# Ledger of designs, part 76: peptides against a protein of PDB entry 6RO1

Target 1, 216 residues: chain A of PDB entry 6RO1
Amino acid sequence: LGKEIEEYIHKPKYCLPFLQPGRLVKVKNEGDDFGWGVVVNFSKKSNVKPNSGELDPLYVVEVLLRCSKESLKNSATEAAKPAKPDEKGEMQVVPVLVHLLSAISSVRLYIPKDLRPVDNRQSVLKSIQEVQKRFPDGIPLLDPIDDMGIQDQGLKKVIQKVEAFEHRMYSHPLHNDPNLETVYTLCEKKAQIAIDIKSAKRELKKARTVLQMDEL

## One batch from the design tools (peptide; made by RFdiffusion4, then SolubleMPNN)

Design b2_p17_6_s1 (from b2_p17_6, 7 letters changed)
Fold by OpenDDE base, seed 5:
Structure b2_p17_6_s1 (fold): chain B 216 residues (1-216), chain A 17 residues (1-17)
Amino acid sequence: as target 1 above (216 residues)
Amino acid sequence: MLRYTLFKNGEEEEIVD
């Protein structure tokens, strides 16, 4: 059921309005769970479907994530790996495809303007840990219906099942914030970069490996 | 001191703790 909800919330049409700098998000890539990280920025890349020739935009979000020290050594050639439980790790800005966002928090942190210094990046980890202390039951999630304004009937059914299973009951409005669509459009425009997906892959890999970029 | 915003009631509310 959690996976079914994830399939809705990580869709660009729903999540982009909330991917502001400082937004807490969870990133999961296959078996690698990075846990909670912080959005730095996002970009829209042009992409063309190979079979149809239709435009299929690619959304990449840069997320500050706690990574293993080992993954830092080969950042140009190897994908980032999450810090192991027994290591401190290091906060790194990792480009992530938006569909790898497994959760989006209602929390948005104030982050340093310059994240190049390691101390500034590590300070964000400290802030995340402090937020976790404020929420002993877990970092709060955006409500997909009430906050994100998702009106899909399939999602509503999933939520009902979850609520029944967890013995919870919530009221869900049928209408959304009238400004949500406007916010979405503004977010898309703000981060729009007209770069071919092949070019984007090449450019991004020169600095750091994008999670699942090779699968595109 | 922790400073963040919390999305609630259609807007982000500033929290300072």
Scores: peptide ipSAE 0.546, ipTM 0.942, DockQ to the pose 0.686
Fold by OpenDDE base, seed 2:
Structure b2_p17_6_s1 (fold): chain B 216 residues (1-216), chain A 17 residues (1-17)
Amino acid sequence: as target 1 above (216 residues)
Amino acid sequence: MLRYTLFKNGEEEEIVD
């Protein structure tokens, strides 16, 4: 169900207003979980859908992420990789396709204006860690309805199902909600986005490899 | 000292602690 909600929140029409510099976001690329990072900025690239000819802009968000040292060496030609659990890693500004945002926090950090120095980038990691200490139950998320203002009926249905499921789970721990399967069909929306991005990748000219772009 | 904002009630609330 969390995945289904993600299918809505990572849509540009919903999330862009909240992608201000300093906004905490989670980035996940397939099996690579970068955890919490910080938005630096975003860019819009004009794109045209191949089938309809409709304008479908591609959004790339630059996110400060904790990356492996190996990612630093190959950042120009290879996709960034998250820091290994046993390494410190280094905070790097990584261009990320917006649909790879798995979560958006209500937290917005004050970040250094100049992120070129490694110390400034690493200071942001310290800030993230401090935020995590203040929220032992997890960094707070933007509410997709109340905060993000998403009016999509599909999302409302998903949320209703989640709430109903949670209620039943707490009331009846062994209860299984048969309607969960219907919610999973919403994951198809992400697949469509991926197709659109794949067709548009040639239009994107970035100095550094955009996360997932080369993998599409 | 940590300084950040929380989006709450349609606005960014400054938190300093």
Scores: peptide ipSAE 0.561, ipTM 0.944, DockQ to the pose 0.728
Fold by OpenDDE base, seed 3:
Structure b2_p17_6_s1 (fold): chain B 216 residues (1-216), chain A 17 residues (1-17)
Amino acid sequence: as target 1 above (216 residues)
Amino acid sequence: MLRYTLFKNGEEEEIVD
């Protein structure tokens, strides 16, 4: 169900208005979880579908992410990797396809204008950590309906199902809802379809020095 | 001191703490 919600929020038509400099976002690339980073800027890239010649714009967001030092050495040829739990890592500006945003926070930080100095980038990490301390239950997320204004009926239905499930779970902790399996199955199917569509679209795109694009 | 904004109720609210 969480994945289904992600499939909506990372769509450009919904998330672009919220990708201002300083916006906290989570970035995930397959098995790589970068955690919380900060939006620096975004850009629209021209793209043409090879088979139809149709315009299919690509949206790349530059996100300040905590990266492993090893990934910095290969930044020109390899995709950035998240810092390991046991290392400090280094904050780097990483170009990321918008669909790799797994979450968007209601928090927007004030960031240094010049992020070329390492100290300025690292200061942002300190700010993220301070935000995390102020939100012990987790950094607040934009509400997809109330904040982001998503009107898609499919999303509303998903959220309603989640809320209903949570209500039942809390009201009846020992209750095994037979409809739960159905809900999960439907959500998984929808998620898989969305993934397949995205995968197909990516296969038609040329590799770029953008996170995930270079892996194609 | 941490300075940031929170998007709530359609507006950005400045937070200083």
Scores: peptide ipSAE 0.562, ipTM 0.944, DockQ to the pose 0.781
Fold by OpenDDE base, seed 1:
Structure b2_p17_6_s1 (fold): chain B 216 residues (1-216), chain A 17 residues (1-17)
Amino acid sequence: as target 1 above (216 residues)
Amino acid sequence: MLRYTLFKNGEEEEIVD
C-alpha cells in the first residue's frame, strides 16, 4: 500500500511544489535505498520524445544523500551507492530523477549555503539524525491529500482501504476478519500493477532518454 | 540546537529544539 501511495507522490505535478531546499526526502534506486536525504534544488530538463518529437520534460532533483566511500572513488564512472549500515559514509549531492523519490517529509531543514565543504555536508547528516530522534515513530510524511492536494480518486480509495483495515485490526486484534484476505489481495494486486506501470514508464523513459542517475 | 520547519495547514511552521 505504501508503494501505491509512492506512485502518486513522486509525480512532478504533485511533488514539485514541495521540493524546496532543505526538504527531507527518501531516495530509492532499484535495490539501493539511500534513506532520508535533503533536497538541495531541482531543475527541469528538456527532453524530446523520440517518436513524436514532442517535448517531454524531465525533472532532476539534487539530493544530499549518505553515500558509500566507494561512491567517492568511482563518482566519475559509477552510480552513487548508499552507505553501508556498518560505515559512516559521506553526504554527497546526487542528481536524482524525481520519480526515484519514495517519500517526502513535512520536515524542511535549514541547510548550509555552501555544501562544498565536507563538514557542511556532514552537518546535515547530524541534523537528519537529530530529526529522527525527535520522531521516534518515524519522520513525518506529507499527507498526499491534505498537504499535497492530490485529488486522484484512486489514491483516495487506497487510503480508505488502509484506514479501514487499520481500524479493524486495532479494534479487534484477536478477531479474524474474513474480508481481510480479500482486501489484502486486492491491495497487493493493485500495488503490483502500480509497480509494473512504474517499471514500464521507467523503461520507456530510459528508451527515450540517456538520463540515468549515474549519468546526470 | 535543531532548527527546521514542519509543513502544516498549508504553511511552514518553524520548530526550534
Scores: peptide ipSAE 0.507, ipTM 0.934, DockQ to the pose 0.742

Design b2_p17_6_s2 (from b2_p17_6, 12 letters changed)
Fold by OpenDDE base, seed 3:
Structure b2_p17_6_s2 (fold): chain B 216 residues (1-216), chain A 17 residues (1-17)
Amino acid sequence: as target 1 above (216 residues)
Amino acid sequence: MLRYELFENGKTTKVED
């Protein structure tokens, strides 16, 4: 369900209005998870579908991401790689296709105007880390319906399924289990469903307590 | 000082901490 929601939010027709400079976004490219980065700008690129000749514009967003130092050495020939958990890494402006945005935050940072100096880029990382400290339960996400204004019926159906699941979960005897989080963690490992639902929960139920959100 | 905007429920709030 979380992935299904992601399929909507990363569509240009929905997300472009929110890709202002400073917007926090998550970037994932296949197996590479860059975590939270900051939008610098975006551009529309002309593209033509090979078979139909139809115009199909591509949208590229420049995102300041924490990259491995190794990836910087081959930046001209190789794609950027995320910093390893045990390394400091370096913040770099990386061009990213918009559909690779896995999440969009309600947070928009004030960023330096000149990001050419490494110190300015690294200062943004410090700001991201400070934001994370302010939100111990996770950086808040834009609500796809209330904030992003998505009216697609398919998305609404997905949201309804999430809400129905949540209702069943709260009514289930397991809801009162002191090991509930452990149980759901195990379920997440086995089915990946719990992770997706938890992500959706963060988007939909912002007003709920942390404890309630963790129960998804 | 951390400065950011928070957009929630159709409202933008400026935060300075």
Scores: peptide ipSAE 0.572, ipTM 0.950, DockQ to the pose 0.694
Fold by OpenDDE base, seed 4:
Structure b2_p17_6_s2 (fold): chain B 216 residues (1-216), chain A 17 residues (1-17)
Amino acid sequence: as target 1 above (216 residues)
Amino acid sequence: MLRYELFENGKTTKVED
């Protein structure tokens, strides 16, 4: 479900209004999971598709993320990497393509105006950790329909199907469910969507590498 | 002190602790 919803929420037409400074977001780039970070700002950059010459605007959000100390800050030669498990890491402002946002929180932090000092950036990490403590069940997410105002019928159908699936799964043992075929179909669709997302992300990465964001 | 806004159900709540 999360992946299906992600396909909608990371679209600029839906998420841009919520990418205010201080907004908590999750960033994932392929195998690199940065976890929760904080939006600093976003920008729209003009981009020309290499093959068609068509104008395709790029939306880049600067996100304060916990990065490995080995990562080069805004290096054109090396992409930022997430902090390793058990590593303290360092908070750095990283330009991120909007489609790499895996989640958007209903929480918007107050952040320091000047994030150039390391101490100011690290203070934001402390704030994130404090928020996490206050939400033991997880940092709250924006509701795609009620909060983000997404009216796409496709999303509504996905949500309805998932709700129906979950209801059936909890109401009856899967092996005895008369709608088992439907359940499997939904699972397959979910899996296919996940694959499609992964494929699309890979294609986008090939076309629009993090390195290109630094050059834009 | 933690300060944040929570946006839920179309309403923004300011939290300061």
Scores: peptide ipSAE 0.570, ipTM 0.949, DockQ to the pose 0.757
Fold by OpenDDE base, seed 2:
Structure b2_p17_6_s2 (fold): chain B 216 residues (1-216), chain A 17 residues (1-17)
Amino acid sequence: as target 1 above (216 residues)
Amino acid sequence: MLRYELFENGKTTKVED
């Protein structure tokens, strides 16, 4: 269910207004979980969908992420990797496909204007950690309806189902929600997104190394 | 010092600690 909601919130038409510099976002690429990072900026690239000729803009968000030291070495040719649990890592600005945003926070940090110095980038990590301390139950998320203003009926249905499911779970811990299947049918939209992603990846690879999923 | 904005219910709150 969370994944279904994610399919809405990471759509450019919904999330772009909230991708201001300093916005906390979670980035996940396949098995690589970067955790919380900070939006630096985003860019729109013109793209044409193969076979359709339709304009399909690509959106790349530059996110300050905690990366492994190895990522620093290979950043020009290889995708960034998250810092290992046993290493400090280094905050790096990583270009990320917008659909790799797994969460968008209500929190927008004040960040240094110049992120070229390592110390400035690392200071942002300290800020993130401090925010996490302020929210022991987790960094708050933007509400897709109330905060992000998503009016999609499909999402509303998903939310309703989630709420109903949660309510039933709390009331009846062993209850299975038969409507869960209906929620998962919304994952069919993922198929179309996957096609778009493939096209986007091809286009983005022409210009720069971008953090992206190879498979959905 | 931590400075951030919190956006909830259409309202932005500035936090400074």
Scores: peptide ipSAE 0.541, ipTM 0.944, DockQ to the pose 0.778
Fold by OpenDDE base, seed 5:
Structure b2_p17_6_s2 (fold): chain B 216 residues (1-216), chain A 17 residues (1-17)
Amino acid sequence: as target 1 above (216 residues)
Amino acid sequence: MLRYELFENGKTTKVED
């Protein structure tokens, strides 16, 4: 269900208005999870479909991401890799196709005007970490309906299914975790559901099998 | 000091802490 929501959110027609400099976004690529990064800018690239000759524009967003230092050594030929859990890593501006955005936050950071200095880029990481501390239940997400204005009926149906699933989990918890129960109790507002689901999923990953998470 | 904007319910709130 979370993946189905993502399929709507990362569409350019919906997300581009929210990709301002400083916007927090999550980036995933081919199993690599970069976690939370910060939008620097975006651009539209002209593209022609090889088979039809139709115009298919590509949207590239430059995102400041925490990258492995090892991957940066071969930056001319190799794609950036996310920092390992045991390393500090380095914040780098990485061009990312918009469809690789897995989440968009309601948070937009004030960032340095010049990101060429390493210290300025690393200061953004500190800011992200500080935001994470202020949101113990996870960095807040844009509501796809209320904030992003998506009116697609398919999305509404997905959201309804998610809400129903969350309600069932609250009523009949899969595990006895008081933290999860507290989160569900606080989920009175529909706008908070997406945040709660992500928080619940993170906690479930710690305690439960991958199969149960795939249902979300 | 942390500075950010929060967009919720169609409203932008500036936060400075």
Scores: peptide ipSAE 0.574, ipTM 0.950, DockQ to the pose 0.675

Design b2_p17_6_s3 (from b2_p17_6, 8 letters changed)
Fold by OpenDDE base, seed 2:
Structure b2_p17_6_s3 (fold): chain B 216 residues (1-216), chain A 17 residues (1-17)
Amino acid sequence: as target 1 above (216 residues)
Amino acid sequence: MLRYTLFENGKETEVEV
């Protein structure tokens, strides 16, 4: 279900309006998980499908990502690699195909206008880390329906299944059905996305409430 | 001070942290 939701949100027709500079996005390419990065820009590239001659535009988003220093040295021929867990890494602007966006946040950062200096790029990492501290349950996601305006009935059915599953999980805490583990791995990814959406909405409401309370 | 916006219900809300 998480993957099914991802298949909707990464479609250009849905996500492009939200790919403004500063938008937090997750980037995953095969086995490479870059985690949270920041949108810098996006571009439409003309592409022609080799077999049909049909115009199939490619959308490339430039994302500021935490990359390994090793990958930067080999950048002439090799794709950027994510920083190792124990590595500080370096923030780099990486061109990413839009379908490699695994998540889109409701958070949009203010970013430096000039990202050529390394210090400016690294300042964005500090901002991401500070946002992560404010959202201990995870950075809030855009709601595919309420925020992104996706009207697809397939997505609505997926979300309904996730909500029904969450409701059953919360209403029946004691059903350790062992088939729930496989369903939980799929539905934890799905429920984690829906819990991340609902928790993100709740934490967004709480964070607003906390921010409103800190002003009192 | 961290400044960002949150998109919710069709509106961006500024947050200062």
Scores: peptide ipSAE 0.503, ipTM 0.935, DockQ to the pose 0.656
Fold by OpenDDE base, seed 3:
Structure b2_p17_6_s3 (fold): chain B 216 residues (1-216), chain A 17 residues (1-17)
Amino acid sequence: as target 1 above (216 residues)
Amino acid sequence: MLRYTLFENGKETEVEV
C-alpha cells in the first residue's frame, strides 16, 4: 500500500509544484537508499519517444544527497552511491529522475545560495539531522490529498485501505502478526519492482548521466 | 537556530527552532 501511494506522489503532474529549493525529499534507486536529501532545483528536458514522435518530457531534480566518498571519484561515469551507515559521507548535488523520489516532506529548509563550498553542503546535512531530532517519529510527509491536491480515485481508495488497516492494527494489537508485516513488505517490494522495471525501461534509454534505476 | 517552513493545509508556515 505504501508503494502504491509512492506511484502517485512521484508523478510529475503531482510533485513538481512542491519541488522548490530546500524541500526535503527521500531518494531511492533500487537497492540504494540515500535517505533524506534537499531539493536544489529541477529541470524539464524535452524528449521524444522513439517510434511514436510523442513528446515525453523528462524531469530531473538536483538533490543534495549524502554520498559515499568512493562514488565521488567516478562521478563522471558512475551513478552516485549512498554513504554507508558507518561513514561520514559527503553531501553532493546529484541529478535524480523525479520518479526516484520515494517521499516528499512538508519541510522546506533555507539553504545556502552557493553550494560549491563543501562546508555549505555539509551545513545542510546538519540542518537535516536537526530536523530529524525535532521529529522523533519521522520527518513529516506531504499529505497526497490535502497538501498535494491529488484527486485520483485510485489513490483515495488506497488511502482508505491504509487508514482502515492502521485502525484495525491499533484496535486489535494481538493481530500484529509479524507475518503480516513481512507479507506487506514483500507485496510492496514486488509492486515496486514491477513499477521500477516499467519506469527504468522507459527512462534508461535517455538519462545515462542521471541517477536512475539500472537493473531490470 | 534552525529555520524552515512547514506546508500544511495549503499554507507554508515559518518555523524557527
Scores: peptide ipSAE 0.464, ipTM 0.927, DockQ to the pose 0.819
Fold by OpenDDE base, seed 1:
Structure b2_p17_6_s3 (fold): chain B 216 residues (1-216), chain A 17 residues (1-17)
Amino acid sequence: as target 1 above (216 residues)
Amino acid sequence: MLRYTLFENGKETEVEV
């Protein structure tokens, strides 16, 4: 259900009005979860569909993200990687396709005007961490209907299902059962494993395609 | 001191913490 909501909120027609400098956003790229970052700016890039010649504009958002130090040492050709859990990492401005935004917060930070100094970028990480402390239940999200103004009936049906599920979950006498938290953690782990398997299958398919090209 | 805005009810509200 959360993923179905993501499919609406990351659409340029809905999210672009909210991609102001300082907006908190989550970025996910395949198996790479960057967590919360901060919008620096966005741009519309001209793109042409290869098959139809039709104009298909790409929207790129520059997001200040916590990246691994290893990804900074690697050549400008390698994609930024998220900081490891045990790593401090470094905040970097990363160009991100808008469809890689998994969440958009109602929170908008004040950011330094100059993000070239590392200290200014790292100060934004401190601000994100402080916001997270202020919201123990998680950083607040923009409401896709009330805040973002999405009128899509498909989304409304998804939201109704979420609300109905939440109501049933919280009304259940076992809601406070410590075993329920364990079940949810196991379900999340299973979901992550399923994602990892899908990613591995995609990589295997890419590797096979490369091997087939080398054999031709 | 942390300063941010919250978007609620179609308006940005400044918050200081």
Scores: peptide ipSAE 0.501, ipTM 0.934, DockQ to the pose 0.816
Fold by OpenDDE base, seed 4:
Structure b2_p17_6_s3 (fold): chain B 216 residues (1-216), chain A 17 residues (1-17)
Amino acid sequence: as target 1 above (216 residues)
Amino acid sequence: MLRYTLFENGKETEVEV
């Protein structure tokens, strides 16, 4: 259900008006979860569909993301990777396809005009962390209907299903289980493992495709 | 001091904390 909402939110026709500099966004690329980053800029790229010749514009958003230091060394050849949980990481401006935005916040930060200095980029991370402290229940999201103005009936049906699911979940006797926190932690771990397996399978498929292309 | 804007009720509101 959350993924179904995401499929609406990341559509350029809905999200572009909110991708101003300083907007907090979540970026997820397959198994790589960058968490919260900050929009720096966006651009429209002309793309021609190879098979139809139709113009399919690609939207690229430059997002300041916390990246692993290891991935930065190979930035010319390898995609940026998120910082490890125990790693400080480094804030880098990463070009991201708009469909990789998993969430858009109602929060928009004031950002330094010059993001070339490392200290200026790292100051933005401090600001994100401070926002997270101010919102212990999580950084507030733009409402897809009320804030983003999405009138799609499909989205309204998804939201109704989410609300009905949440109501059933909170009314379930398991909600009063003293082990609920343990159950949630196990469910989150299982969900993360499932994502990691799916990511690893995709990477393996990509690697095989590249190897097959080098053998041709 | 943290400064940001919050989009709420169709308007951006400046917040200083």
Scores: peptide ipSAE 0.502, ipTM 0.934, DockQ to the pose 0.800

Design b2_p17_6_s4 (from b2_p17_6, 7 letters changed)
Fold by OpenDDE base, seed 2:
Structure b2_p17_6_s4 (fold): chain B 216 residues (1-216), chain A 17 residues (1-17)
Amino acid sequence: as target 1 above (216 residues)
Amino acid sequence: MLRYTLFKNGKEEEIEV
């Protein structure tokens, strides 16, 4: 169910209005969980769908993420990797495809205007950690309906199922209700978005290693 | 001191902590 919600919130038509500088976002690329990062900016890249010739804009968000020091050495050729749990890591501005945003927070930080100094980037990590201390149950998410204004009936059905499941979990802990099936139809829409992303790669490859650009 | 905003119900609320 959480993954189904993700399929809506990471769509540019919904999330772009909330990708202001300082917005906390969670970034995940396959097995690589970067955790919470901070939006620096976003850019629209022109892309042409290979099959239709239709313009399908690719959206790249620059996110300040805690990266491994090892990934920094190869940053010109390899995608950034998350810092290991035992590693301090280093905050780096990483270009990320918008569909890799697994969560968007209601929290927006004040960030330094100049993120070139390491100390300024690391100060943002301290701010994230302080926010995490303030929210022991987790950093608050934007409500996809109330905050993001998503009117998609498919999402409303997912939310209703989540709420019903949560209500049942709280009222009756033992009912494994298998109503997971409606999860699959939303996954099909993800497959279409993935196809559209493949074509957009060619133009973005010219400037910077975008997260997940090498895998597409 | 941590300064951030929370977006809630269509408004950004400034939080200082």
Scores: peptide ipSAE 0.452, ipTM 0.921, DockQ to the pose 0.777
Fold by OpenDDE base, seed 5:
Structure b2_p17_6_s4 (fold): chain B 216 residues (1-216), chain A 17 residues (1-17)
Amino acid sequence: as target 1 above (216 residues)
Amino acid sequence: MLRYTLFKNGKEEEIEV
């Protein structure tokens, strides 16, 4: 379900209007999770499909990401790797294909005009960390329907399934967290849907893992 | 002080914290 939502939000038709400088985005590539980064700019590249000769435009977004210093020492041909949990890392501008965006935040930061100095890039990491402190339930997402204006009926059905699953999971007797009543009373606010989708994606992954373990 | 915008109700709202 979380992956199904991702397949909609990373489509250029829907996400490009929101890829302004300073927009927080989450990047994943081939099992590498870079976490939250900041959009610097995007570009459209002309591409021709090798088999059909059809124009298949590639969309590349430059994202400021926390990278391993070890991966930066390797030749300009090696892909940047995410910083290890125990590593400080370094913020680098990385060209990312738009389909590698796993999430788009409603948050847009003010960024330095010149990102060539290391200190300016590292200041953006401090800003991301401060935003994370302000959102203990995690950085808010753009709503794919209300914010991004996606009218696709397939997406609406996916969202309804996620919400129904979330509701069942939170109504489960083991989820007697006294904070659940405060979450339910706050659920009337539009900001809650983005938090719920993120919480649900995490717990849907856990619950699917548990259900798959019970079927084995 | 952290300054950012939050997209809400079809608009970017400026937040200062």
Scores: peptide ipSAE 0.493, ipTM 0.931, DockQ to the pose 0.678
Fold by OpenDDE base, seed 4:
Structure b2_p17_6_s4 (fold): chain B 216 residues (1-216), chain A 17 residues (1-17)
Amino acid sequence: as target 1 above (216 residues)
Amino acid sequence: MLRYTLFKNGKEEEIEV
């Protein structure tokens, strides 16, 4: 259900108005979870679909992300990789396709105007960490209906299903129904298969996008 | 001191903590 919401919020027609400098966003790239980063800017690139000649605009968001130090050495040839959980990492401005935004926060930070100095970039990481401390239940998300103004009936139905599911989950005593573990395992497997299919489709699209990014 | 805005119900609220 969260993934179904994600499919709406990362659409340019909905999210672009909220991609102002300083907006907290979550970036996921296949198996790579960068966690929370900060929007620096966005650009619209003209892209021509190779097969149809149709203009398919690519939206690239520059996001300040915590990257592994290893990925920085190869930044000219390799895609940025997220910092390992136990490493400090380094904050880098990474060009991210808008569809890789897994969440958009209601929080917008004040960021330094010049992000060329490492210290300025690292100051933003400290600000993110301070925001995380202020929100122990998690960084607040933009409401897709109330904040983002998404009127899509499909999304409303998804949200209603989520709310009804949550209500049922909280109103039913968690009976250790042995079927719940099986349903969770099946839902996790189905979610994992859906992730893997979406990952494989994204890898195919990324091999194309990295090739297109290397040509730019 | 942390400064940020919180977008809620179509309004940005400035928060200083």
Scores: peptide ipSAE 0.474, ipTM 0.926, DockQ to the pose 0.829
Fold by OpenDDE base, seed 1:
Order: C-alpha cells, then sequence, then structure tokens
Structure b2_p17_6_s4 (fold): chain B 216 residues (1-216), chain A 17 residues (1-17)
C-alpha cells in the first residue's frame, strides 16, 4: 500500500511544485536507502524516446544526501552510496531522478546559499537530525490529496484501504496485547522461513535436475 | 536555532525553534 502511494507522489505532474530548495525528501535507489535529504534544485532535461522520437522530459532533482565516504572516492565513476548506519558519512549534492523520491515532507529547511563548503553541507545534516527529534513519530509527509492536490481515483481507493486497514489494526483488542510485537516478529520469521524453504526446494529441484543430467 | 517552514492548508508556515 505504501508503494502504491509512492507511485503517485513521485510523478512530476504532482511533485514538481513541491521540489523547492530546502524541501525534505526521501531518496531510495533499489536497495540503497539514503533516508531524508534536502532538495537543492531541480532541472528538466530534454529526452527523446528512442522508439517514437517523442520528447519525454526527464526530471533531475539535486538532493543533499548523507553519503558514504567511499562514494567520494569513486564519484566520477560510481553512483553515490548511502552512509552506513555506524558511519558518520558526508552530505553530498547528488543528482537524483525524480522517480527515486520515496517521500516528500511538508518540512522545508532554510539551507546555506553556498553548499561547496563541507561545513555548510554538514550543518544541513544537523538540521535534519534536529527536525527528526521534533517529530518522534516521523517527519511529517505532504498529504497527497490535501497538500499535493492529487485527484486520481486510484489513489483515493488506496488511501481508503490504508485507513480501513489501520482502523482495523488499531481497533483490534490485540493492539494492546504486549505479545503483539512478538506475534508480528513470529509472523515475519515464519514468512522468511517459508521463503527460505521455497528457495531451498527450488535449489534441491535444480540439484536433482543436475543429478539427473549426470545420470543421462 | 532551527528555522523551517511547514506546508499546511496551501501555505508555508514559518517555524523557528
Amino acid sequence: as target 1 above (216 residues)
Amino acid sequence: MLRYTLFKNGKEEEIEV
């Protein structure tokens, strides 16, 4: 359900009006979660679709992200990587395709005009961390309907399903059960075990197929 | 001192703490 909402909010037609300098955004690239960063600017790039010759504009947002120090060494040849949990990391301005924005905050920071000095970039990290302390339940998100003005009926149906699910979850007598966390952890473990068993069965089937090929 | 805005009701409200 969260992913379905993301598919709407990262669309240029909805998010571009909110990509002002200082806007907090989450960036995720495949398995790389950068967490919260700050928009520096965005640009529209002309792109031509290879098959139709139609103009398909690409939107690139420059986002100040907490990157690993290793990313600095390979910045010319490799994509930026998120800082490890135990790493301090360094704030870097990273060009990001707009569809990699997983969330957009209602928070917009005041940022230094010059982000070339490391100290100025690191000051923004301190500001993000201070915002996080003020929002213990998480940094507030733009409402996709009320704030972003998304009128898509598909999104409205997704939100209704989320609300109905949340209502059922929070109204459930087990919500106050101290064992609920244990039950969820057990359910997650059971799901992982089921995946692992399915994977192992697939590998065993492949191994048997290889064994059968060696007997032929 | 942290200075930011919150987007609410179609407006950005300035917050200083």
Scores: peptide ipSAE 0.460, ipTM 0.923, DockQ to the pose 0.801

